# Peptides against a protein of PDB entry 8YVU: the designs that were tried, part 165

Target 1, 39 residues: chain A of PDB entry 8YVU
Amino acid sequence: PQLCYILDAILFLYGIVLTLLYCRLKIQVRKAAITSYEK
Target 2, 160 residues: chain B of PDB entry 8YVU
Amino acid sequence: TWLTVLKKEQEFLGVTQILTAMICLCFGTVVCSVLDISHIEGDIFSSFKAGYPFWGAIFFSISGMLSIISERRNATYLVRGSLGANTASSIAGGTGITILIINLKKSLAYIHIHSCQKFFETKCFMASFSTEIVVMMLFLTILGLGSAVSLTICGAGEEL

## One batch from the design tools (peptide; made by RFdiffusion4, then SolubleMPNN)

Design b2_p24_6_s4 (from b2_p24_6, 12 letters changed)
Fold by OpenDDE base, seed 4:
Structure b2_p24_6_s4 (fold): chain B 39 residues (1-39), chain C 160 residues (1-160), chain D 39 residues (1-39), chain A 24 residues (1-24)
Amino acid sequence: as target 1 above (39 residues)
Amino acid sequence: as target 2 above (160 residues)
Amino acid sequence: as target 1 above (39 residues)
Amino acid sequence: LTLILGLLTTLLFEETKKLVEELL
């Protein structure tokens, strides 16, 4: 059970980091799309 | 363009595979260091007794290394070698998953038989710990297999 | 305890899905960058 | 910024490769 909670914590952190990275990447895609459209 | 993307993906997948292999080795080593698997009653550590964390990690490491080397040297022979290694690693991963599932079933059966309401009983703790480790190893194996399969597809695409 | 394992499974699936989405998004960013460079 | 992020990701990737090479 304690190991399970540790694993949950690690997976949760990983999920948060991935979500942040995904959000940043999504913002980049949007910026790239806007820049491509203005050209 | 596609080749450059595939190259970066191959390197990333190779690194991921090596990392997964290293984590599997670390877990295997820790379990082997902390627990004398030979003295544990039952087959709750059958995956460890089979040496899966070691050979599986070796296969994944070799596959990842070959993929990275193949990508760096851009030699057709290395691409074939990497594809072969990735295929072998995928097979090894599949076998490992099977072993881990069997181990997991045995561990779960052990927990069920002992009616582990009292978590603090040594046997129940060991069975639970084994189950947790096996699940972690299973997840890592699935990740390794996914990376190996992805590398295999990328390598096959380059031959095509 | 059982909830912990279920949570682990959910978090793991979430991690896989996020990784796939991140990869797809990264590919899209690269494609957008290439398209922007060719213009 | 995208170029910088691309460079940073490349650098991180190279560092990760170096780390893997050191671990191997």
Scores: peptide ipSAE 0.454, ipTM 0.806, DockQ to the pose 0.048
Fold by OpenDDE base, seed 5:
Structure b2_p24_6_s4 (fold): chain B 39 residues (1-39), chain C 160 residues (1-160), chain D 39 residues (1-39), chain A 24 residues (1-24)
Amino acid sequence: as target 1 above (39 residues)
Amino acid sequence: as target 2 above (160 residues)
Amino acid sequence: as target 1 above (39 residues)
Amino acid sequence: LTLILGLLTTLLFEETKKLVEELL
């Protein structure tokens, strides 16, 4: 029913947010690795 | 460097765009194989009748492929080509979203008019199925547009 | 309706996998930050 | 992870090429 579509929308938004957070975290790991290599 | 990070992001966005295109093609093919859209009365499958799954998927696939190739070869001509393809893909995505929204409104109106309480009625089942497919395609199109816009911005940044 | 439930299942699984990956990456960032601070 | 992403990207690219070849 309508609940399924609402759940799909919520899960979709959650997936996008998690992807963005994962990308940010990956960038942070790379920056930390570069900083560690320059020391 | 920031350029290396952007390059990796572009590759990921290109892959996402290709994947979105493939999913759209798969859905289009399945719908065309199971249902003869030409014999369906009304505008329930207007997006399919317009061939959106096919041309939309082609545009997204070309844009994604050009982006990946541009990143791998680091050639100035490929960067311009990728930027052009990404821009075209963004326009196509916007048009696709508009068509899908119109189709969704028509499908919802049809369901409302016929008071589709019984799912087993052929017309109600088809309208419901169409609505579900259109919603899925809409989400995929939004993802594709987001990737194409991101790639366009990255390509424009490299030309400046 | 069945397609909606299938999509929900896929999105849910994707969300779980992303959450696990995010947690692992977050732990790696923390370890890298600690190692950088000890230098 | 970068290597895995690179491999996945390569596989997707190859599948896309195959699909284009089938469509042509």
Scores: peptide ipSAE 0.478, ipTM 0.805, DockQ to the pose 0.035
Fold by OpenDDE base, seed 3:
Structure b2_p24_6_s4 (fold): chain B 39 residues (1-39), chain C 160 residues (1-160), chain D 39 residues (1-39), chain A 24 residues (1-24)
Amino acid sequence: as target 1 above (39 residues)
Amino acid sequence: as target 2 above (160 residues)
Amino acid sequence: as target 1 above (39 residues)
Amino acid sequence: LTLILGLLTTLLFEETKKLVEELL
């Protein structure tokens, strides 16, 4: 049971980090799309 | 450009594979150090008795290292070697998953037979702990297999 | 305890999905960068 | 960011190698 909660904490942290990275990457894709539309 | 991107992804996959292997090895070592598996009656730790954390970790580590070396040297012979190692690692991962599933079934059966309502019984605690470790090892093995397969696909793409 | 295992499964699935989405997005950003360099 | 992630990955790999060498 304690190991399950530790795993939950690790997976939760991983999910948060991935979400932040995904958001940053999504912003970059949007910026690239805008730059390509202006050309 | 696309090749450099794939190259960085290969390095990341190789590192992920090595990290997964290390975690598996660490778990195996900790379990072997804390629990004398040889004195535990039953097949609750059958995956550990089979040495899966050890040989599985070695195969994944070798595969990851070869992938990184192949990427760095960019030699055709190393690409083939890495592809072979990744394929072997994928097979080892599949075998490991099978062993872990069998161990999980045995552990669950043991918990069911002993009607582990009293969690404080040493046998029930050991069975639950084993099940938790096996589940974690299964997840790590799936991640390792995913990385090895991805590296194999990348290596096969370079041979074409 | 059962809820913990269910949470682990959900978080694991979420992590896999996010990783796949991140990889797809990364590929898109790279394709956009290549297209901008060829111009 | 990709370069930083690559560098961090390389550092983690080196630390992992050191840990394996210490275990061996």
Scores: peptide ipSAE 0.484, ipTM 0.804, DockQ to the pose 0.038
Fold by OpenDDE base, seed 2:
Structure b2_p24_6_s4 (fold): chain B 39 residues (1-39), chain C 160 residues (1-160), chain D 39 residues (1-39), chain A 24 residues (1-24)
Amino acid sequence: as target 1 above (39 residues)
Amino acid sequence: as target 2 above (160 residues)
Amino acid sequence: as target 1 above (39 residues)
Amino acid sequence: LTLILGLLTTLLFEETKKLVEELL
């Protein structure tokens, strides 16, 4: 039971980190799309 | 451009496969070092008794290494070898998942039979620990299978 | 305890989906960068 | 950050290759 909670915490942290990275990448894609549209 | 992206993805998948294999091996070694599986009553650790963490880790490691070598040398022969190894690793992963599911079912049945309300009871603790380890191994095996299948698809696309 | 395992499975699935989405987004960023360089 | 992650993965890959070469 304790290992399950530890694993859950690790997976939760991983999910948060991935979400942040995804958001940053999405912002970069939007910036690249805007710069390509202005050219 | 697409080929360079695919090559980077293949390399990442190969590294992920090796890492998954190493984690599986580490977990197997830790479990074998902490618990004498041979003295545990029941089929709770049937996957460990079958040596799955060891042979599964070896197959995934070999497949990952071959994939990485194939990507670096860009030799047609190595691509075919990597494709074959990835296919074999995918089959091994599928078999491993099946064994782990069977082990999980047995472990859950054991927990149910012993009415494990008190997790501090040695039998219930061992059954719960086994279930947790089997679940972790199942997740790692699914990740390894996913990487092997992805590498197989990429390799098949290069042959076409 | 059963809820912990279910949560773990959901978080794992979420992690896989996010990884796939991240890969797709990364490919899109690379395509956009290449098209901007050819211009 | 993606470039740094790519570089880190490349470095890890190179270290893994060196380890394999030492084992072989």
Scores: peptide ipSAE 0.440, ipTM 0.799, DockQ to the pose 0.041; fails the geometry check

Design b2_p24_7_s1 (from b2_p24_7, 16 letters changed)
Fold by OpenDDE base, seed 1:
Structure b2_p24_7_s1 (fold): chain B 39 residues (1-39), chain C 160 residues (1-160), chain D 39 residues (1-39), chain A 24 residues (1-24)
Amino acid sequence: as target 1 above (39 residues)
Amino acid sequence: as target 2 above (160 residues)
Amino acid sequence: as target 1 above (39 residues)
Amino acid sequence: PLLLLILTTLLLKELEELVRKFLE
């Protein structure tokens, strides 16, 4: 049971990091699309 | 385009494979050091008794190392060697997943037979611990297999 | 304990899906950057 | 991607050092 909780914590942290990276990348794509449309 | 992406991430995949292999080896070593698997009744640690954490980790490590070296030197002969090693690692990973699934089923059956209502019973604790480790190893093996397959596809794409 | 394992499976699946989406998004950003440089 | 590349290079360096130690 304790190992399961440790694994959950690691996976949760990994998920948060990936979500943040995904959000940053999504913002970059949106900015790039807007810049391309203005040209 | 997907092949180009895989080629760019080949080194990263190789490192991931090596890391996965090292983690598997560490788990195997820790389990062998803490527990006398030979004295444990049942097939709770069947994957460990089969030596999967060791030989699987070796295969993944070799595959990852070869992939990294192949990418770094950019030589045709190394690409073929890496492709062969990655293919072997993919097969090993698939076999490992099968073994781990069988082990997981046996562990779950063991828990069910002993009706583990008392957490403090040594047998129930060992079965639960084994199940947790096997699940972790299964996840690591899936990750390793994914990296090995990706590297194999990348290597095959370079030969075409 | 069973809930912990289910959570692990869900988090693992989520991590894989996010990784795939991140890869797709990364490719899109790179394509957009290349197109912007060619204009 | 740059951070991952840096991390990968660091890991490779550590691995090379480990291999060197093992071969000694």
Scores: peptide ipSAE 0.453, ipTM 0.799, DockQ to the pose 0.034
Fold by OpenDDE base, seed 3:
Structure b2_p24_7_s1 (fold): chain B 39 residues (1-39), chain C 160 residues (1-160), chain D 39 residues (1-39), chain A 24 residues (1-24)
Amino acid sequence: as target 1 above (39 residues)
Amino acid sequence: as target 2 above (160 residues)
Amino acid sequence: as target 1 above (39 residues)
Amino acid sequence: PLLLLILTTLLLKELEELVRKFLE
């Protein structure tokens, strides 16, 4: 049971980090697409 | 900028792989130090008997290190080496997952057979603990495999 | 304890999905960058 | 086990730094 909670914490943290990275990457893709459209 | 981001991602994946390997080694070491696997009845710790935490961790560590080195030096020969190491790590990870699944099934079967209503019984506690560790190891192995595959794809893309 | 295991499974699945999405997005960014360089 | 824990902690710190670099 304690191991489960530890795993939950790790997975939760990992999920948050991945979400932030994904958001950043998505913003970059959008910026690149806009720049390509203007050119 | 994009290439730099990709390189950073490769490094991140490599570090993640090394971290996963280290965690696996830690779990393996803890289990081996606390429990005499040889004296435990049944195949509850079959994955540990197979030495998976050790060899798997070594493969993942080597793969991660090679990936980081390849990224830093940006040499063609290192890229090939990293690709090979990542491929080997991916195979090792797949094998490890299989072993862990088998171990998990055995552990669950053991718990079911002994009708572990009394959690405080030594056998039931050990089986439950083993199951929890195996599940954690399985998750870590899947993460490691994902990182290794990602690095392999990145390396293959650089060679083309 | 049972809820913890369920949460672990959900978080794990979420992590895998996010990783796949991130990889796809990364590939898209790569393709866009290559196309922009060839133009 | 203590050495492994230290190594794990160091790796986690490196990972965190790498994540920060990704976020910048």
Scores: peptide ipSAE 0.514, ipTM 0.820, DockQ to the pose 0.097; fails the geometry check
Fold by OpenDDE base, seed 2:
Structure b2_p24_7_s1 (fold): chain B 39 residues (1-39), chain C 160 residues (1-160), chain D 39 residues (1-39), chain A 24 residues (1-24)
Amino acid sequence: as target 1 above (39 residues)
Amino acid sequence: as target 2 above (160 residues)
Amino acid sequence: as target 1 above (39 residues)
Amino acid sequence: PLLLLILTTLLLKELEELVRKFLE
């Protein structure tokens, strides 16, 4: 049971980090698309 | 740049806040329906006794709804209202986190005192269940607070 | 304790999905960068 | 992300309809 809670915390943190990274990457893709359109 | 990103995600944050509120409300109602909290010895469910899932859910729901409406109508008065609601929800979220942490500490202390190696003992089961529910609510509250703070920052940026 | 395991499963699945999406997005960014360099 | 976006869009549409019904 204690291992489950630790795993839950790690997975939660990982999920947050991945979400942030995904958002950053999505913004980069959008910026690249805008730059390609303006060129 | 960050403000622009937050502005684009305002609707998403609002929906997330409403969803978080609904989940909290659902958990609150389920716990209240399944467990007679009034007869539970100790402060294991102090957050539930305080009605946090209910009033917290209401605050988050109102804040989320106002944020969505404000974003859609783009009215200055709605922006101010949303900012106020988000600020209030942020305060409520912070208070909720504090209550949940206190409840978690009490639950953990209870488990420690009773040396709950026997999972099937009613008291130990209740304490463990309480701890799990409190942890889940804590995560949801953190998510709600994050969304509320983000919306508050967005609203503040629009007023500047 | 059982709820913790269920939550772990959900978070794990979410993490996998996010990782896959991140990888796809990263590949798209790389492809866009290559295309911009060839132009 | 697309699935989440679609889901969020659907939720937003339902919420909009609910708000419209409430305001009517």
Scores: peptide ipSAE 0.444, ipTM 0.794, DockQ to the pose 0.042
Fold by OpenDDE base, seed 5:
Structure b2_p24_7_s1 (fold): chain B 39 residues (1-39), chain C 160 residues (1-160), chain D 39 residues (1-39), chain A 24 residues (1-24)
Amino acid sequence: as target 1 above (39 residues)
Amino acid sequence: as target 2 above (160 residues)
Amino acid sequence: as target 1 above (39 residues)
Amino acid sequence: PLLLLILTTLLLKELEELVRKFLE
């Protein structure tokens, strides 16, 4: 049970980091699309 | 090109596979060092008794290494070798998952029969610990299998 | 403890899906960058 | 993403060195 909670904490942290990275990447894609549309 | 992106993904998948294998080996060595599995009654550690963490990790490591080497050298013979190794690793991973599921069922049955509400009892603690390790190894083997299958598909696509 | 294992499975699946989506998005950003470089 | 790429490249380099040591 303690190992499960540790794993949950690691996976949760990983999920948060990935979500933040995904959001940043999505913003970059949107900026690239806008720049492509203006050209 | 899409091929360069796929190559980078292949390297990443290979590294992930090797890392998964190393983690499995570490868990196997820790369990073998802390617990004398031969003296543990029952089939709670059947996957460890079968040596799966060791041979499975070796297969995944070899597959990952061959995939990385094949991608770096871009030689046709290495591509075939990597494809063969990835296929073998995929089969080994599937077999490992089956063994781990069987072990998990046995461990859960043992916990249910002994009504292990008191984790302070040595037998219940060992059964719970075994179940946790088996679940972790199952997740790692699923990840390894996914990487091996992906590498196999990429290798097959290069031969076509 | 059972809830912990279920949470682990959900978080693990979420992590895999996010990783795949991140890879796809990264490929899209790279394709957009290449297209912008060729123009 | 850059940090992950750097980490992956470092890991790949360590793996390559490990493979070289094994071949050696």
Scores: peptide ipSAE 0.452, ipTM 0.797, DockQ to the pose 0.040

Design b2_p24_7_s2 (from b2_p24_7, 15 letters changed)
Fold by OpenDDE base, seed 1:
Structure b2_p24_7_s2 (fold): chain B 39 residues (1-39), chain C 160 residues (1-160), chain D 39 residues (1-39), chain A 24 residues (1-24)
Amino acid sequence: as target 1 above (39 residues)
Amino acid sequence: as target 2 above (160 residues)
Amino acid sequence: as target 1 above (39 residues)
Amino acid sequence: SLLLGLLTTLLLLELQKLVEELLR
């Protein structure tokens, strides 16, 4: 049970970090698409 | 434009905040409907007794809604209102985290004192269940606080 | 304890999905960068 | 998993539309 809660905390932190990175990457993709359209 | 991207991010954060608030309300409602918290001995559900799932969810919902409205109408007065609401929601989220941590400590202490070797004992089961729910609520509150803070920063940036 | 394991499963699934989406976005960014370089 | 991610994205988009409709 203690291991389960530790795993939950790690997975939660990982999920937050991945969400932030995903948002950042999505913005980069949009910027790249706009730049490609202007060329 | 960068502004359009930021606007889409604000909307996403607002939706996330509303969703977090709704989940918190759902958990609060389910716990209150299934368990008569008033008759439960001890401080295992102290966060629920304090009404945190309700007032916290209301604050997060209002903050999220105001953020979305501000983004859509693009009015200066709405931006200020959203900034104020997001700031208030951030404070509420921080307070909620504190309450949940205190509740978690009390629940863990209760489990330790009663030496819950028999999981099927009603008291130990309830304490464990409470601990699990509090942990889930804590995670949701952290997510809500993160979204509210992010929206506050974005709103402050628009006013500058 | 059962709820903890359910939460772990959900968070794990979420993490896998986000990782896959992140990888897809990263590939898209790379493709966009290559296309922008050829123009 | 990709399908689930896409489905989740679609669900989020629908949620956004619902919020938009509520705020209209």
Scores: peptide ipSAE 0.457, ipTM 0.798, DockQ to the pose 0.068; fails the geometry check
Fold by OpenDDE base, seed 2:
Structure b2_p24_7_s2 (fold): chain B 39 residues (1-39), chain C 160 residues (1-160), chain D 39 residues (1-39), chain A 24 residues (1-24)
Amino acid sequence: as target 1 above (39 residues)
Amino acid sequence: as target 2 above (160 residues)
Amino acid sequence: as target 1 above (39 residues)
Amino acid sequence: SLLLGLLTTLLLLELQKLVEELLR
């Protein structure tokens, strides 16, 4: 049972980190798209 | 096409397979070092008794390594070898999943029969620990099987 | 304890989906960068 | 359990680095 909770915590943290990275990448894609549209 | 995407991700899938194999091997080694599985009553660790973490890890590692080497060198003989290894790893993964499911059922049945309300009791703790390890191994095996199948499909597409 | 395992499964699935989405987004960023470089 | 968790985390971090290297 303790291992399950630890695994949940790790997976949750991993999910948060991935979400943040995804958001950063999405912002970069949007910036690149805007720059390409202005050219 | 989906095949083109899989081809671009071959190295990633191979690395994932190797990593999965290494994790399985590490878990197997740790469990064997901490617990004397041979002296544990019941079939709670049947997957470990069968040596699945060891032979499964070897098969997945070989398959992953061959896949990476095949992608890097782009040689026809390596592609065929990788396809064969990935097919073997897919079969091994399927067998592993079956063994793990059987082990999981036995572990859950053991917990239910012994009314394991006190997790600090040695028997209940071992059964719970086994269940947790088996679940983790099951997830890793599913991931490994998915990577091996994907690599097999990609390799088959390259031979056509 | 059962809820913990269900949560692990959901978090694992979420991690896989996020990884796939991240890969797709990264490919889009690369395509956008190549297109901007050719202009 | 903590050691296994740490090892798993280290392996995941190595995988992330490898993915990053492949995607660079």
Scores: peptide ipSAE 0.521, ipTM 0.806, DockQ to the pose 0.123; fails the geometry check
Fold by OpenDDE base, seed 5:
Structure b2_p24_7_s2 (fold): chain B 39 residues (1-39), chain C 160 residues (1-160), chain D 39 residues (1-39), chain A 24 residues (1-24)
Amino acid sequence: as target 1 above (39 residues)
Amino acid sequence: as target 2 above (160 residues)
Amino acid sequence: as target 1 above (39 residues)
Amino acid sequence: SLLLGLLTTLLLLELQKLVEELLR
């Protein structure tokens, strides 16, 4: 039972980190697209 | 700027807020259908007794819907309406978090006092179940508050 | 306890989906970078 | 239950549209 809650916390943290990384990557794609359009 | 990023993600935040609201409503409905909270002794379900899953979900749903509509329709009146709704939802979320924390403390105290080692005892089961639901609702409320605050900041930036 | 396991399953699924999306986005960024370098 | 199901379906459809827009 305690392991389940620990797993939830780890998975939740992982989800947050992945979301942040996804946002960063999306921003990079957009910046790359803008830079490519300006050339 | 960070405001530009928030503006671009406004629709996503709105959808997240609506989803959070729906999940809260689902939990509230399930709990109300399975358990008669009015007959449960103690403050284990204080957040449910206060009707938080219902009014909180309504506020988040309205805020999310208004945010999505405001983003899709570039109308000044919708932006102001969304800002107001998001602000109200942020306040509601903060209040909800406070209520849930209080409920969580009471539930944990109850479990500790009764030394609930046997999960199948009715009182201990209800306290444990309440604690689990409250924790879930707390996480959802934090997520909803984060989205509402982000939308509020985005809306405020558009008014400046 | 059962709710915890259900939550774990949902979070796990979410994590997998996000990871797949992240990988796809990362591939897109790499392709965009290569295309920008060839110009 | 049907109303909740319909609402959930609508929400999922909106989420799907959002995801598609984010992926574009």
Scores: peptide ipSAE 0.462, ipTM 0.788, DockQ to the pose 0.092
Fold by OpenDDE base, seed 4:
Structure b2_p24_7_s2 (fold): chain B 39 residues (1-39), chain C 160 residues (1-160), chain D 39 residues (1-39), chain A 24 residues (1-24)
Amino acid sequence: as target 1 above (39 residues)
Amino acid sequence: as target 2 above (160 residues)
Amino acid sequence: as target 1 above (39 residues)
Amino acid sequence: SLLLGLLTTLLLLELQKLVEELLR
C-alpha cells in the first residue's frame, strides 16, 4: 500500500508534467496557426 | 510522414529508453538489496530471478545510447548498429513483458491463495510488494519497448 | 489500498492518453510549421 | 502553466546534458 502511494505520486507528477508539456505544445500550435494566418 | 516524426524524436526516444532502463535498474537493485529473492517462497519474484531488470535495462540503455549517437553523428554504420541494437532491445522488451506477466500471474495467485486481507503479514506484504514492483516494471518495459520499436522503425526507414 | 491501485490504473491511462495527445499535437505543430515555411 | 512549461523545458535540457555526458 505504501508503494502504491509512491507510485501514485510518481504517476501524478508524470501526469502534471505531461499536461504542462501538452499546454506548451498547444500554445505553440496556436502561435503557429496565428502566424500562418497572418501570412 | 510517421517516419519523419519518429526521426525527429529519435533523441527523445533514446533518452526515454535510457531513463526507463535506469529506472528498471534502480528498482532491480533496490529489490535485490532489500530482499533475498532466492529465499522467497514461490515464484513471486520470477522476473527478478531471471535477471530481467538487469539485462533488460542493459539492452534498453545500449539501444538508447546507440540511437542517440546514430542520430548525432549521422553515420551509416551507426544507423545499422542502432537498428540492430533497437531490434535486440525490442526482442528483449517483448521477452521481459512475457516474464513480467508470468510473474504477475504468480504473484496474484499467491495473494489469492493466502487470502491476504492483512497486509501486516510478511508473506502477504511480500506478495503485494512484488505485485506492485512487477506492475511498475511491466509499465516501464512497455514504455521501453515502445521506444525501441519506434527507434527500430526509424532506423529501418533510414536504411530504405 | 485497492483504491490506490485503481488510482494507479487511472493515472497510467491518463498518462498514455496524454502522451498520445502530445504526439498528435506535436505532429500538428510540425505540419503547421511546414505549411508556414512553404508560404 | 508557462512557468511549469519552462521548468519542464529546463529539465529536458538538463536531461539532454546528462545524456550527452553519458555518451561522451
Scores: peptide ipSAE 0.463, ipTM 0.801, DockQ to the pose 0.064; fails the geometry check

